# Ledger of designs, part 25: peptides against a protein of PDB entry 3B8E

Target 1, 230 residues: chain A of PDB entry 3B8E
Amino acid sequence: PFLIFIIANIPLPLGTVTILCIDLGTDMVPAISLAYEQAESDIMKRQPRNPKTDKLVNEQLISMAYGQIGMIQALGGFFTYFVILAENGFLPIHLLGLRVNWDDRWINDVEDSYGQQWTYEQRKIVEFTCHTPFFVTIVVVQWADLVICKTRRNSVFQQGMKNKILIFGLFEETALAAFLSYCPGMGVALRMYPLKPTWWFCAFPYSLLIFVYDEVRKLIIRRRPGGWVE

## One batch from the design tools (peptide; aimed at target 1 A86 E111)

Design b1_p16_4_s3 (made by RFdiffusion4, then SolubleMPNN; from b1_p16_4, 14 letters changed)
Fold by OpenDDE base, seed 5:
Structure b1_p16_4_s3 (fold): chain B 230 residues (1-230), chain A 16 residues (1-16)
Amino acid sequence: as target 1 above (230 residues)
Amino acid sequence: EKKKKELKEKLRELVK
């Protein structure tokens, strides 16, 4: 998100404080919960890793985690961001290059796509209104990410949801996200203004996409072991 | 013009 902010010169889609809340708040307990996951049923049928050639973190894992899944997460967040700004009069094309004028405190007549003028204060309220839904979108997508990380090859339907610590992690990150989004004073403390509850559902298609994508990937691996998809 | 009016009203609610 921050790279696109710099390259496209758009208003800031996600604040630094919000990023810290993701990295330190919502992701930690879920990540720890994976250590308590049951082994896959076929783990003993796999060849042992060659410690000289096979890295614990291989290019395929990096490509999946950062390249594919991370891009889907970013797309979900940006979709939410663009929809909110469009509903407030700023079409996506109009946002390109707007950052300089958007962040200038002395410019109080920035025009939207419909010729409405926005003061600096009004613009910042809208910007901070976008941060919360972007954050919530990431959390909702992380539900799918956590679930797909339970296994490398077996379907989630084969593995099941028996890990109580993982379930607790899902509730914890959701409760934290709700607290940060709706608790009074978060607008002042974290620059996170409350969002309409309907925005939680905006991320669901992306969570479903990640889940379906990974299940299809795992299905291919099971049918064609040793392929580049593994 | 209708959309501009709606946006102005929404802005008032947001800044309140």
Scores: peptide ipSAE 0.022, ipTM 0.567, DockQ to the pose 0.107
OpenDDE base, seeds 1, 2, 3, 4: peptide ipSAE 0.000, 0.019, 0.000, 0.016; ipTM 0.183, 0.596, 0.189, 0.479

Design b1_p16_4_s4 (made by RFdiffusion4, then SolubleMPNN; from b1_p16_4, 15 letters changed)
Fold by OpenDDE base, seed 4:
Structure b1_p16_4_s4 (fold): chain B 230 residues (1-230), chain A 16 residues (1-16)
Amino acid sequence: as target 1 above (230 residues)
Amino acid sequence: KEERQKKLEELREKVL
């Protein structure tokens, strides 16, 4: 999100505090879940035929999978951001290079894609209205990621601890999203305005996309059992 | 101030 903000010079899609909440709150639970999955894998693995190469390959495959999921997650957040801005008259193409004028407090006549003029205050209300749905989109996409992580291993015994970690992660992320979206004063303190329930559904297509992507990946791995694991 | 607040509420209703 921040890299695209710099490269495209678009209005800030996600506030710094919200980014911090994602990095410390939502990304930590998947990381802990992954660490437990690795620890459980090391306990359950029959001696790897080559512990150095198999560990390195597994770490690379996990890193690539998380990198790809993170890209899809970012795309989901940006989609929600562009939908909200488009509904308010700012088409994605018009946002390119708009940051300089958008963030200037002295420019009160920034035109949208339809020629409507926006004051600095109006622009900032729209910008801050994007932060909460962007965050919620990330949380809903992370639910799908957590479910996918649980389903990666067919081991029935690993399901117990993974189920508790998964349920805890889903609860924590949902509680954080609800707190940031609906707690009185958050609109003033963090400029996160309360979100209509309809925006929670905007993330579901991306959650489905991640689910389909993972099932396709699993299908490819099942069809080529000797390719990357040998 | 009231007119500004009303415009902000109308904008919030449009954005939300």
Scores: peptide ipSAE 0.036, ipTM 0.627, DockQ to the pose 0.129
OpenDDE base, seeds 1, 2, 3, 5: peptide ipSAE 0.000, 0.034, 0.025, 0.033; ipTM 0.317, 0.604, 0.558, 0.678

Design b1_p16_5 (made by RFdiffusion4)
Pose (drawn by RFdiffusion4):
Structure b1_p16_5 (pose): chain A 230 residues (1-230), chain P 16 residues (1-16)
Amino acid sequence: as target 1 above (230 residues)
Amino acid sequence: HHLRHSFHHLAHLFSF
């Protein structure tokens, strides 16, 4: 968000005070939960994991979580950013502009008068909003992530999907998300009431592609064991 | 007005 927030002055899609509420507030229990996820094979069958080569974090990981999924998620919340403006003052070709606040009203876009009324408001579309829908969308994509990372080589199909803990936290996350999105008050130091019917399902189209994606690769990694690029 | 309505319709397309 902040990166694009510079390349094309299209208003702060994700908020800072909003970032400190996902890794340190939303994905919390899920990250923990992952730990309770059980085996994946006869482990005591493999040579000791060398320490110099086979690491913990590496390209294999980063590439598949920063340069792959991390992107697909990115669109999803970025897409919702537009819809959160679109059904309010959509600038899919417009937008791209410094939104000052000492002016008050004097400007706008797409047939409007947004000002002191819609200036304290002009932002209420990302502050109380956008950030929020983006926020939720991130959680929404984090579902399939917290299931495509549940396994490392087996389809969630012929593999246990019985992580009682994860499940009951996948909701304890998605729920908190709503309570953090409708919390009558603290919503001040935070975001605001989204349109439950849709101001949620925006990223939903995406969470899928995620689950659908890596699910194939795993099954790709298999049908071709020695594997190629995958 | 027609421009605004176009953007509304466009917005709906993106919602669907």

Design b1_p16_5_s1 (made by RFdiffusion4, then SolubleMPNN; from b1_p16_5, 13 letters changed)
Fold by OpenDDE base, seed 5:
Structure b1_p16_5_s1 (fold): chain B 230 residues (1-230), chain A 16 residues (1-16)
Amino acid sequence: as target 1 above (230 residues)
Amino acid sequence: EEKREELKKLARELLE
């Protein structure tokens, strides 16, 4: 998100505080919960790794975690960002290069796509209104990301949801997201304005996409062992 | 304080 902000010169889609809330708040307990996950049923059927050549975290796993899944998460966040700005009169094409004027306190007549003028204060309210839905979108997508990380090869339907600590983590991150989004004073303290409850559902297609993508990947691995998809 | 209340009002209007 921050790279796109710099390259495209768009208004800031996700604030530093919201990023910290993701990294330190919503992701810690869920990540720790994976240490308590039960072993996959077929783990003893796998050949031992070569400790000289095979890393515990291989390039394929890194590419999946930071590349493909991360891109889907970013797309989900940007989708909500662009929709909110479009609903407030700023079409995506109009946002390109707008950051300089958007962030200037002395420009109080920035025009939207429909010729309406926006004061600095109005623009910042709209910007901060985007931060919370972007954050919530990431949390909703992280539900799927955490669930798919339960197994490397087996389907989630084969593994089941028996890890109570993981379930607790999902509730904890959701409760924290709701607290940060709706608690009075968060607009002043964190610049996170509340969002309509309907925005929580806007991320569901992306969460489902991640889940389906990973289940298909795992299905391919089970049917074609030793492929590049592992 | 008055400006803060105006901004809160505006924020509510944008969220409706």
Scores: peptide ipSAE 0.021, ipTM 0.592, DockQ to the pose 0.045
OpenDDE base, seeds 1, 2, 3, 4: peptide ipSAE 0.000, 0.013, 0.016, 0.006; ipTM 0.233, 0.381, 0.468, 0.331; seed 1 fails the geometry check

Design b1_p16_5_s2 (made by RFdiffusion4, then SolubleMPNN; from b1_p16_5, 12 letters changed)
Fold by OpenDDE base, seed 5:
Structure b1_p16_5_s2 (fold): chain B 230 residues (1-230), chain A 16 residues (1-16)
Amino acid sequence: as target 1 above (230 residues)
Amino acid sequence: EELRKRLEELAKELLS
């Protein structure tokens, strides 16, 4: 997100404080919960891998898959960001190169895509209104990411949801997201203004996309053992 | 506001 912010020179989509809340607050407990996941039912049926060739190739493929999931996650956040700004009069094409004027407190006549002028205070309210939904979008997408990480080969439907610590992690990250989004004073303390409950659903298509993508990947691995997708 | 500023500084250090 920060790289796109620099390259496209758009208004800041996600604050540094919110990024820290993701990295330290929402990701830690879910990640630890995976250590308590039950072994896959077919793990003992797998043939021994060649330690010289198969390990290196598999690490590259896993790294690439995580990279792709991270890109889908970022796209979900940016989708929410662009929708909110468009609803407030700023179309995506108009945001390109706008950051310099957007962040200047002495410019109080920045025009939107419809010719409406925005004061510095009004622009910052809209910007901070985007931070919370972007953060919530990441959390909703992380639900799918955590669930797909339960297994390497088996479907989630085969593995089930028996890990109580993982379930607790999902509730913990969601409760933290709700607290940061709706607790009084978060607008001043963290620049996270409250969001309409409808914005929680904006990430659902991307969460579903990640889930479907990984289930299809795992299905291919099950049907073609030793393929380049593993 | 001071807490936010400190967290932003920490974030910059971690991302540098």
Scores: peptide ipSAE 0.006, ipTM 0.306, DockQ to the pose 0.021
OpenDDE base, seeds 1, 2, 3, 4: peptide ipSAE 0.000, 0.000, 0.000, 0.000; ipTM 0.261, 0.265, 0.285, 0.177

Design b1_p16_5_s3 (made by RFdiffusion4, then SolubleMPNN; from b1_p16_5, 14 letters changed)
Fold by OpenDDE base, seed 1:
Structure b1_p16_5_s3 (fold): chain B 230 residues (1-230), chain A 16 residues (1-16)
Amino acid sequence: as target 1 above (230 residues)
Amino acid sequence: EEEKERLRKLALELLL
C-alpha cells in the first residue's frame, strides 16, 4: 500500500494507525495460533532441513508470500480503495499525482473527476473513509492467508480445522476489526470511520481467490514433488 | 512538527 502511495502519489490508502492495528492487533494472535497447529501427516517422512545449505526463508517462500499472496491482498485493498474514491467522484486516473494538492491544507478547491471542488476537510473525510474498508479487506483476506498457512503441502481438507486457538484467532481478529470499524469514537481516536457492512463482502472474492490458489498450488506439489512450485 | 510527525508515521509504515 505505502509503496503505491509514494510511486503513484495518490491519497493515502491505509493510515499508520490502521497498519499498526493490522500488525499488532489482527495478525499477532493468528500468527501465534500457528504454533499450536498439528503437524502435517507426512512431516516425519520429510528430510530434515540442512542448516548449512537450506535457507529457512527461500526464494520460493518470498515469491509465494510477497509476490503472489501479498499481491492478491494488495489488489483487494486497492480495489476497495479505488471503488470508494470513485463513488466519491475521484476516478483512479485522476488520483495519480493528486497527493501533493490533496494533502495541502491551504488548497480548498481540489477538483474531482466531475469538476466538483473539495475542501481539505472533505478530502480528509474521504481519505479516512478509505482506511477502514482497506483495513477490513486486509482482515478478510488474512482469514484465507491464516488457513492456507496451516499446511505446506497437505490440503486444508486433509488437515482439518482442529486447532481451537486458530479458530479463536479468526474470531478475535474479526471481532477486533468490527470493534475498530463500528465502535463510537473510533473516527476521532483512530481516524477509522464506520463502513457500510456491505464492504465486508467486497473482500470475499479475493479471500476465496487466495484459498483456491493455494489449494491448487498444494495439489500440484502433492502430484509433482520437487517441482518449481514447492 | 506535523511534517516530522508525518515523516515519522511514514517511516513507521515503511518499517511495518
Scores: peptide ipSAE 0.013, ipTM 0.352, DockQ to the pose 0.025
OpenDDE base, seeds 2, 3, 4, 5: peptide ipSAE 0.012, 0.006, 0.011, 0.000; ipTM 0.386, 0.291, 0.389, 0.317; seed 2 fails the geometry check

Design b1_p16_5_s4 (made by RFdiffusion4, then SolubleMPNN; from b1_p16_5, 12 letters changed)
Fold by OpenDDE base, seed 2:
Structure b1_p16_5_s4 (fold): chain B 230 residues (1-230), chain A 16 residues (1-16)
Amino acid sequence: as target 1 above (230 residues)
Amino acid sequence: EELRKKLEELARELLR
């Protein structure tokens, strides 16, 4: 998100405080919960890892973590961002290159896509209105991410949902997201304004996409062990 | 919606 902010010169889609809440608040407990996941049923049937040739973190794992799943997450967040700004009069094309004028407190006549002028204060309110839905979108997408991370090869339907700590992690991150979104004073303290409940559903297509994608990937791995998709 | 409105009003005051 921050790279796109710089390259495209768009208004800030996700605040630093929100990023910190993701990294330390919503991601940490779920990630720790994965340590309590049961071993895959076929793990003892696999060849032992060769520590000289097989790295724990290989190029395939990096590609999956940062290249594929991370891109889907980013797309979900940006989709939410663009929808909110479009509803407030700023179409995606109009946002390109707008950052310089957007962030200038002395410019109080920035025009939207419909010719309406926006003061600095009004623009910042709209910007901060994007932060909470973007955050919630990431949390909803992370539900799928956490579930797919339970296994490397087996389907989620084969592995099941027996890890109580993982289930607790899902509830914890959801409860934290709700707290940060709706608790009075969060707009002042964290620049996270409350969002309409409908925004929780904005990420669902992306969560489903991640889930389906990973299940298909795992199916391919089971049929072709050692393939490029592993 | 009421809470949002109050927060927006407060934000306007703080950003002045």
Scores: peptide ipSAE 0.015, ipTM 0.520, DockQ to the pose 0.032
OpenDDE base, seeds 1, 3, 4, 5: peptide ipSAE 0.000, 0.005, 0.015, 0.005; ipTM 0.304, 0.334, 0.461, 0.307

Design b1_p16_6 (made by RFdiffusion4)
Pose (drawn by RFdiffusion4):
Structure b1_p16_6 (pose): chain A 230 residues (1-230), chain P 16 residues (1-16)
Amino acid sequence: as target 1 above (230 residues)
Amino acid sequence: HSLRSVFHTIAHVLLF
């Protein structure tokens, strides 16, 4: 968000005070939960994991979580950003502009008068909004992530999907997300009431592609064991 | 008005 927020002055899609509420507020229990996820094979069948080569974090990881999924998630919440403006003052070709606040009303876009009324408001579309819908969309994509990372080589199909803990936290996350999105008050130091019917399902189209994606690779990694690029 | 309606229609299409 902040990166694009510079390349094209298209208003702060994700908020800073909003970031400190996902890794340190949302994905919390899920990250923990992952730990309770059980085995994946006869483990005591493999040579000791060398320490110099086989690491913990590496390209294999980063490439598949920063340069792959990290992206597909990105669109999703970025897409919702537009819809959150679109059904209010959509600038899919417009937007790209510094939104000052000492001016008050003197400008707008797409047949409007947004000012002191819609200036304290002109931002209420990202502050109380956009950030929020983007926020939720991130959680919403985090579902399939917290299930495509549940396994490392087996389809969630012929593999246990019985992580009682994860499941009851995948909700204890998605829920908190709502309570943090409708919390009558703290919503001040935070975001605001989204349109439950849709101001949620925006990223939903995406969470899928995620689950659908890596699910194939795993099954790709298999049908071709020695594997190639995968 | 027509322009605004077009953007609202696009918005609704994107929504659905």

Design b1_p16_6_s1 (made by RFdiffusion4, then SolubleMPNN; from b1_p16_6, 12 letters changed)
Fold by OpenDDE base, seed 5:
Parts: structure tokens; sequence; C-alpha cells
Structure b1_p16_6_s1 (fold): chain B 230 residues (1-230), chain A 16 residues (1-16)
């Protein structure tokens, strides 16, 4: 997110506090929950691999897959960001290069895509209004990410949702997201303004995309054991 | 929880 912010010179889509809430609040419990996941049913049916060559290749492929998932997650956040700004009069094309004027406290006449002038205070309210939905989008996408991490090869439908700690992790991160989004005072304390409940649905296409991507990947691995996708 | 709060405070200071 920050790289795109710097390169495109757009208003800040995600605050530092929000990033800390993701790293410390939403990622820890799910990560711990994966340590208690049951072994895949087909582990004992797998042939021995070459420990010198196959380990290194698998680590590279896993790293690449996580990188791709991270990119899809970021795209979901940015999609939500652009939709909210567009609803408030700032089209994506108009945001390019706008950051300098956007962050200048002494400029109170920044124009949107429709010629409406925005004060510094109004711009910051809109910016902070984007932080919460971006965060919520990340949480919703993390649902899919956590679910797909349950297995390396088996489908989620084959493995099932037996891990109670994983389920607890999903509820915990969702409850935290709801608390940060709707609790009074969060706008002042964390610069996270309340969002419309409809904004939660903006992430669903990307969550579905991650899920489908991983199921297809796993399907290919099952059909071609020892292939480059594993 | 304490670490989280300290990091939040630090983040607030950096964002002001």
Amino acid sequence: as target 1 above (230 residues)
Amino acid sequence: SELKEKLRELAKKLLE
C-alpha cells in the first residue's frame, strides 16, 4: 500500500495505526490457530521427496503463492479506497498527483472531479473514512486466506472446519474489525471513522477470488503431483 | 495488550 501511495502520489489509503492493528490484532490469533490444524488426510499417501532439490523448489513456490495472495489482498483494499473516494467526488484519475495539495493544511480549495472545493478538514475526514473500510477489506480477505492455509493439497471441502481455534480466530478478527469501525471515539483515537455496513461487501469478490485461485492451484497439484505448481 | 497499546501511542505520535 505505501509503495503505491508514494509512486502514484495519491492520498494515504491506509494509516500507520491501522497497519499496526492488522499486524498485531488480526494476524496473531489466526497464525496460532494454524499450529493446531489437523494433518491432511493424504500425508501418509505421499511418496518420499528428494530432500535436496524438492525442498528448495517448494519453498520458492510457497513464497510466490503467498506473494500473489498478498497482491490480491492489496488490490481489494485499493478497490474499496477508490470506490469511497469516487462516491465522495474524487475519481481515481483525479487522485494521481493530488497528495501534495491534499496534505497541505493551508490549501482549503482542493477541487474534486466535479469542481467542488474541499477544505483541509473535509479532506481529512474523507481520508480517515477510507482507512476503516480498507482495514475491513483486509480482514474479510484474510478470512479466505486463513481458510485456504488450512491445507497444502486437499480441498477445504475435504478437510472441513474442525479446528475450533481457527473458527475462534475468524470471530476474533471480525469482532475487532467491528469494534474499531463502530465504537464511539475511534474516530478521534485511531482516525477510523464509522463505515456503512454495505462497505463490508466490497471485499467479497476478492475473498472469493483468493479462494477460487487456491482451490484451482490445489486441484492442479492433486492432478500433477511433483509439478512446478506444488 | 500492553505492547499493542504502546505501539498505538507511538503510531499516534508519528501521525500527528
Scores: peptide ipSAE 0.006, ipTM 0.296, DockQ to the pose 0.018
OpenDDE base, seeds 1, 2, 3, 4: peptide ipSAE 0.000, 0.000, 0.000, 0.000; ipTM 0.241, 0.249, 0.222, 0.221; seed 3 fails the geometry check

Design b1_p16_6_s2 (made by RFdiffusion4, then SolubleMPNN; from b1_p16_6, 12 letters changed)
Fold by OpenDDE base, seed 5:
Structure b1_p16_6_s2 (fold): chain B 230 residues (1-230), chain A 16 residues (1-16)
Amino acid sequence: as target 1 above (230 residues)
Amino acid sequence: EEERERLKKLAKELLL
């Protein structure tokens, strides 16, 4: 998100405070819950890694985490951001390069895609109105990411949802996201304005995409062991 | 505080 903000010079899609709430709030308990996951049924059939040649963090893991899943998460957040701004009169093409004028408090006549003028205060409210739905989109996509991380090779349907700590983590991150989004005073304290409940559903296609993508990946690994996808 | 209340009012109007 922040790299695209710098490169494209668009209005800030996700605030620093909201990023901290993701990294320290919503992700911590779910990540810890994976330590309590049951071993996969075929783990004893796998050769031990060679500690001299096989890195714990390999190029395949980096490609999967940052290059694939992380990109789908970012796309989901940006989709929500662009839809909200478009509904408020700012089409995606018009946002390119707009940041300089958008962030200038002395410019009160920034035009949208339809020629409507926006004051600095109005623009900042729309910007902060994007931060909460972007945050919620990330949380909804993280549900799928957490679930796919339960296993490396087995399907989630084979492993099941027996880890009670992981289930607790999913409820905790969702409850925290709802608290940060709807609790009175969060708009002043964190600049997180409330969102319409419909915005929670905008992330579901991306969450489903991550889940389907990983299940297909795992299916390929099971059918063709020793491939570059492993 | 007045600026915060103005921003809250405007935020409510944009969310409606």
Scores: peptide ipSAE 0.020, ipTM 0.615, DockQ to the pose 0.042
OpenDDE base, seeds 1, 2, 3, 4: peptide ipSAE 0.000, 0.018, 0.015, 0.017; ipTM 0.288, 0.551, 0.454, 0.479; seed 3 fails the geometry check

Design b1_p16_6_s3 (made by RFdiffusion4, then SolubleMPNN; from b1_p16_6, 12 letters changed)
Fold by OpenDDE base, seed 5:
Structure b1_p16_6_s3 (fold): chain B 230 residues (1-230), chain A 16 residues (1-16)
Amino acid sequence: as target 1 above (230 residues)
Amino acid sequence: EERREELLRLARELLE
C-alpha cells in the first residue's frame, strides 16, 4: 500500500498506525498457532532436505508468501479503497497524482470527478474513512491466508480444522479488528473511523480466491510432485 | 468532544 501511495501519488490508503496494528496485533497469535499444527500425513514419505542446497525458505515459498498471496491481499485492500473513494466522488483515474493537492491544508477547493469541491478537513475524513475498511479487508483475507498455511501439499479438507490454537487465533484476530474498528475513541487515537458491517463482506471474494487458488496449487503438487508450482 | 463526535458521524455517513 505504501509503495503504491508513493508511485501513483494517490491519497494514503493505509495509515502507519494501522500497519502496526496488522503486524503486531492481528498477525501475531495466528502466526504462533501454526507451530501447533499437526504434521501432514505424507511428511515422512518425503526425501530429507539437503542442508547445503535446500534452504528452509526457498524461492517458491518467497514467491507464494510475498508475491502471489501478498498481491491478492493488496488488491483486496485497494479494491475497497477505490470503491469508497468512488462512492464519495473520486474515481480511480482522478486519484492519480492527486496526493500533493490532497495533503495541502491550504487548498480547500480540490475538485472530485464530478466537480464538487472538498475542503482539507472533508478530504482527510474521507482518507481516514478508507483506512479502517482497508485494514478489515486485510484481516478478512488473512483468514484464508492462515488456513492455507496449515499445509504445503494436503488439502485443508484432508487436514481438517483440529488446531484449537489456530481457531482461537482467527477469533482473536477478528475480535481485535472489531475492537480497533468500533471502540469509542479509536477515531481520535488511531484515526480509525468505524465502518458499516457490510464492508466486512467486501473482502470475501478475495479470501475465496486465495483459498481456491491455493487448493488448486496443492492439487497440482499432489498430482505432479517436483513441479515448479511447489 | 462534540467536534470529535461530529467527525465520527460524518465518517460513518461517508461509508453509507
Scores: peptide ipSAE 0.056, ipTM 0.715, DockQ to the pose 0.048
OpenDDE base, seeds 1, 2, 3, 4: peptide ipSAE 0.018, 0.023, 0.021, 0.020; ipTM 0.516, 0.651, 0.620, 0.619; seed 1 fails the geometry check

Design b1_p16_6_s4 (made by RFdiffusion4, then SolubleMPNN; from b1_p16_6, 12 letters changed)
Fold by OpenDDE base, seed 1:
Structure b1_p16_6_s4 (fold): chain B 230 residues (1-230), chain A 16 residues (1-16)
Amino acid sequence: as target 1 above (230 residues)
Amino acid sequence: EKLKEELKKLAEELLK
């Protein structure tokens, strides 16, 4: 998100506070929960990997898969961001290069795509209105990420949801997201303005996409052991 | 409220 903000010179899609809430609030408990995940039922049946050949290929493929998942997450967040700004009169094309004028407190006549003038305060309200949905989008996508990270090869349906700590992590991150989205004063304290409940569903297609992608990947690995997808 | 205060403190520390 921050890289696209710099490269495209668009208004900030995700604030520093929201990034911290993701990294420290929503990611820590889930990451700890993975340490308590039961080993895959087939780990003991897997042949020992050749440490010279199998590590490099697997690390590259894992890195590529996580890179692809990260790109899908970013696309989900940016989709939500662009939709909110478009609903407020700022089309995606108009946002390109707008950051300098957007962030200038002395410019109170920034025009939207329809010729409406926006004060600095109004622009910042719209910007901060994007932060919460972007954050929630990441949390909803992280549900899929946590579930898919449980296994490397087995389907989630084969592994099951036996890790109570992971379930607690999913609940905790969701509860935190709801708290940050709906608790009074969060807009002032954290620049996280209240979210319309409908925006929670905006991320669901991306979560489903990640889930389907990983299940297909795992299915290919199971059907073709030692293939380029492993 | 406590969580809000902790998050606010954390945000303030990182913005510094």
Scores: peptide ipSAE 0.000, ipTM 0.228, DockQ to the pose 0.019
OpenDDE base, seeds 2, 3, 4, 5: peptide ipSAE 0.000, 0.000, 0.000, 0.000; ipTM 0.192, 0.251, 0.240, 0.285

Design b1_p16_7 (made by RFdiffusion4)
Pose (drawn by RFdiffusion4):
Structure b1_p16_7 (pose): chain A 230 residues (1-230), chain P 16 residues (1-16)
Amino acid sequence: as target 1 above (230 residues)
Amino acid sequence: HSSRFSFFAFAFFFTF
């Protein structure tokens, strides 16, 4: 968000005070939950994991979580950013502009008068909004993530999907998300009431592609064991 | 007005 927020002055899609509420507020229990996830094979069958080569974090990981999924998620919440403006003052070709606040009203876009009214408001579309819908969209993509990372080589199909803990936290996350999105008050130091019917399902189209994606690779990694690029 | 309503139509289209 902040990166694009510079390349094309298209208003702060994700908030800072909003970032400190996902890794340190949303994906919390899920990350923990992952730990409870059980085995994946006869483990005591493999040579000790060398320490110099086979690391914990590496390209194999980063590439598949920063340069792959981390992107697909990105669009999703970024897509919702537009819809959150679109059904309010959509600038899919417009937007791209510094939104000052000492001016008050003097400017707008797409047949409007947004000002002191819609200036305290002109931002109420990202502050109380956008950030929020983007926020939720991130959580929403985090579902399939917290299930495509549940396994490392087996389809969630012929593999246990019985992580009682994860499940009851996948909700304990998705729920908090709503309570943090409708919390009558603290919503001040935070975001605001989204349109439950849709101001949620925006990223939903995406969460899927995620689950659908890596699910193939795993099954790709298999049908071809020695594997190639995968 | 027509432009605004067009933008709304597109918005609804992308929502659905």

Design b1_p16_7_s1 (made by RFdiffusion4, then SolubleMPNN; from b1_p16_7, 15 letters changed)
Fold by OpenDDE base, seed 5:
Structure b1_p16_7_s1 (fold): chain B 230 residues (1-230), chain A 16 residues (1-16)
Amino acid sequence: as target 1 above (230 residues)
Amino acid sequence: KKKKEELKKLAKELLE
């Protein structure tokens, strides 16, 4: 997210404090939950043909899959960001290069895509309004990510939701998102303004995309053992 | 406190 912000020179989509909340609050418990997940029986029984080469290739493929999931997650956040700004009069094409004028407190006549002028205070409010739904979008997408990470080859439907620690991680992540979104004072303390409940559903297509992507990947691995997709 | 309430009101209006 921060890299795209620098390259495209758009208004800040996600605050630094919110990023820290993701890294420290939402990722730790899920990571611990995966460490206590039951071993996938079909993977644990499979010996590599060449222990050195096959291990290295498998680690690279896993790393690539996580990288792809991370990209889909970021796209989900940016989608929500662009939708909110578009609903407030700022089309995506107009946001390109706008940051310099957007962040200047002495410019109070920044025009949107429809010629409406925005004061510094108004445009900072809409910017901070994007932080909460971006964060919530990440959380909703992470639900799918956590579920798919339970297994490498087996479908989610085969493995089930038996790990209580994973369920607790999902609950904790969701509770944190609700707290940051709706607790009084978060707008001043964290620059996260309250979110309408409808925005929680904005990320669902991307969660579904991740789920479908991983199920297709796992299906290919099951049908073609030792393929490059593993 | 008053400024905070005004900002919250404006944020709510922008989300509608």
Scores: peptide ipSAE 0.016, ipTM 0.501, DockQ to the pose 0.048
OpenDDE base, seeds 1, 2, 3, 4: peptide ipSAE 0.000, 0.000, 0.000, 0.000; ipTM 0.222, 0.306, 0.211, 0.203

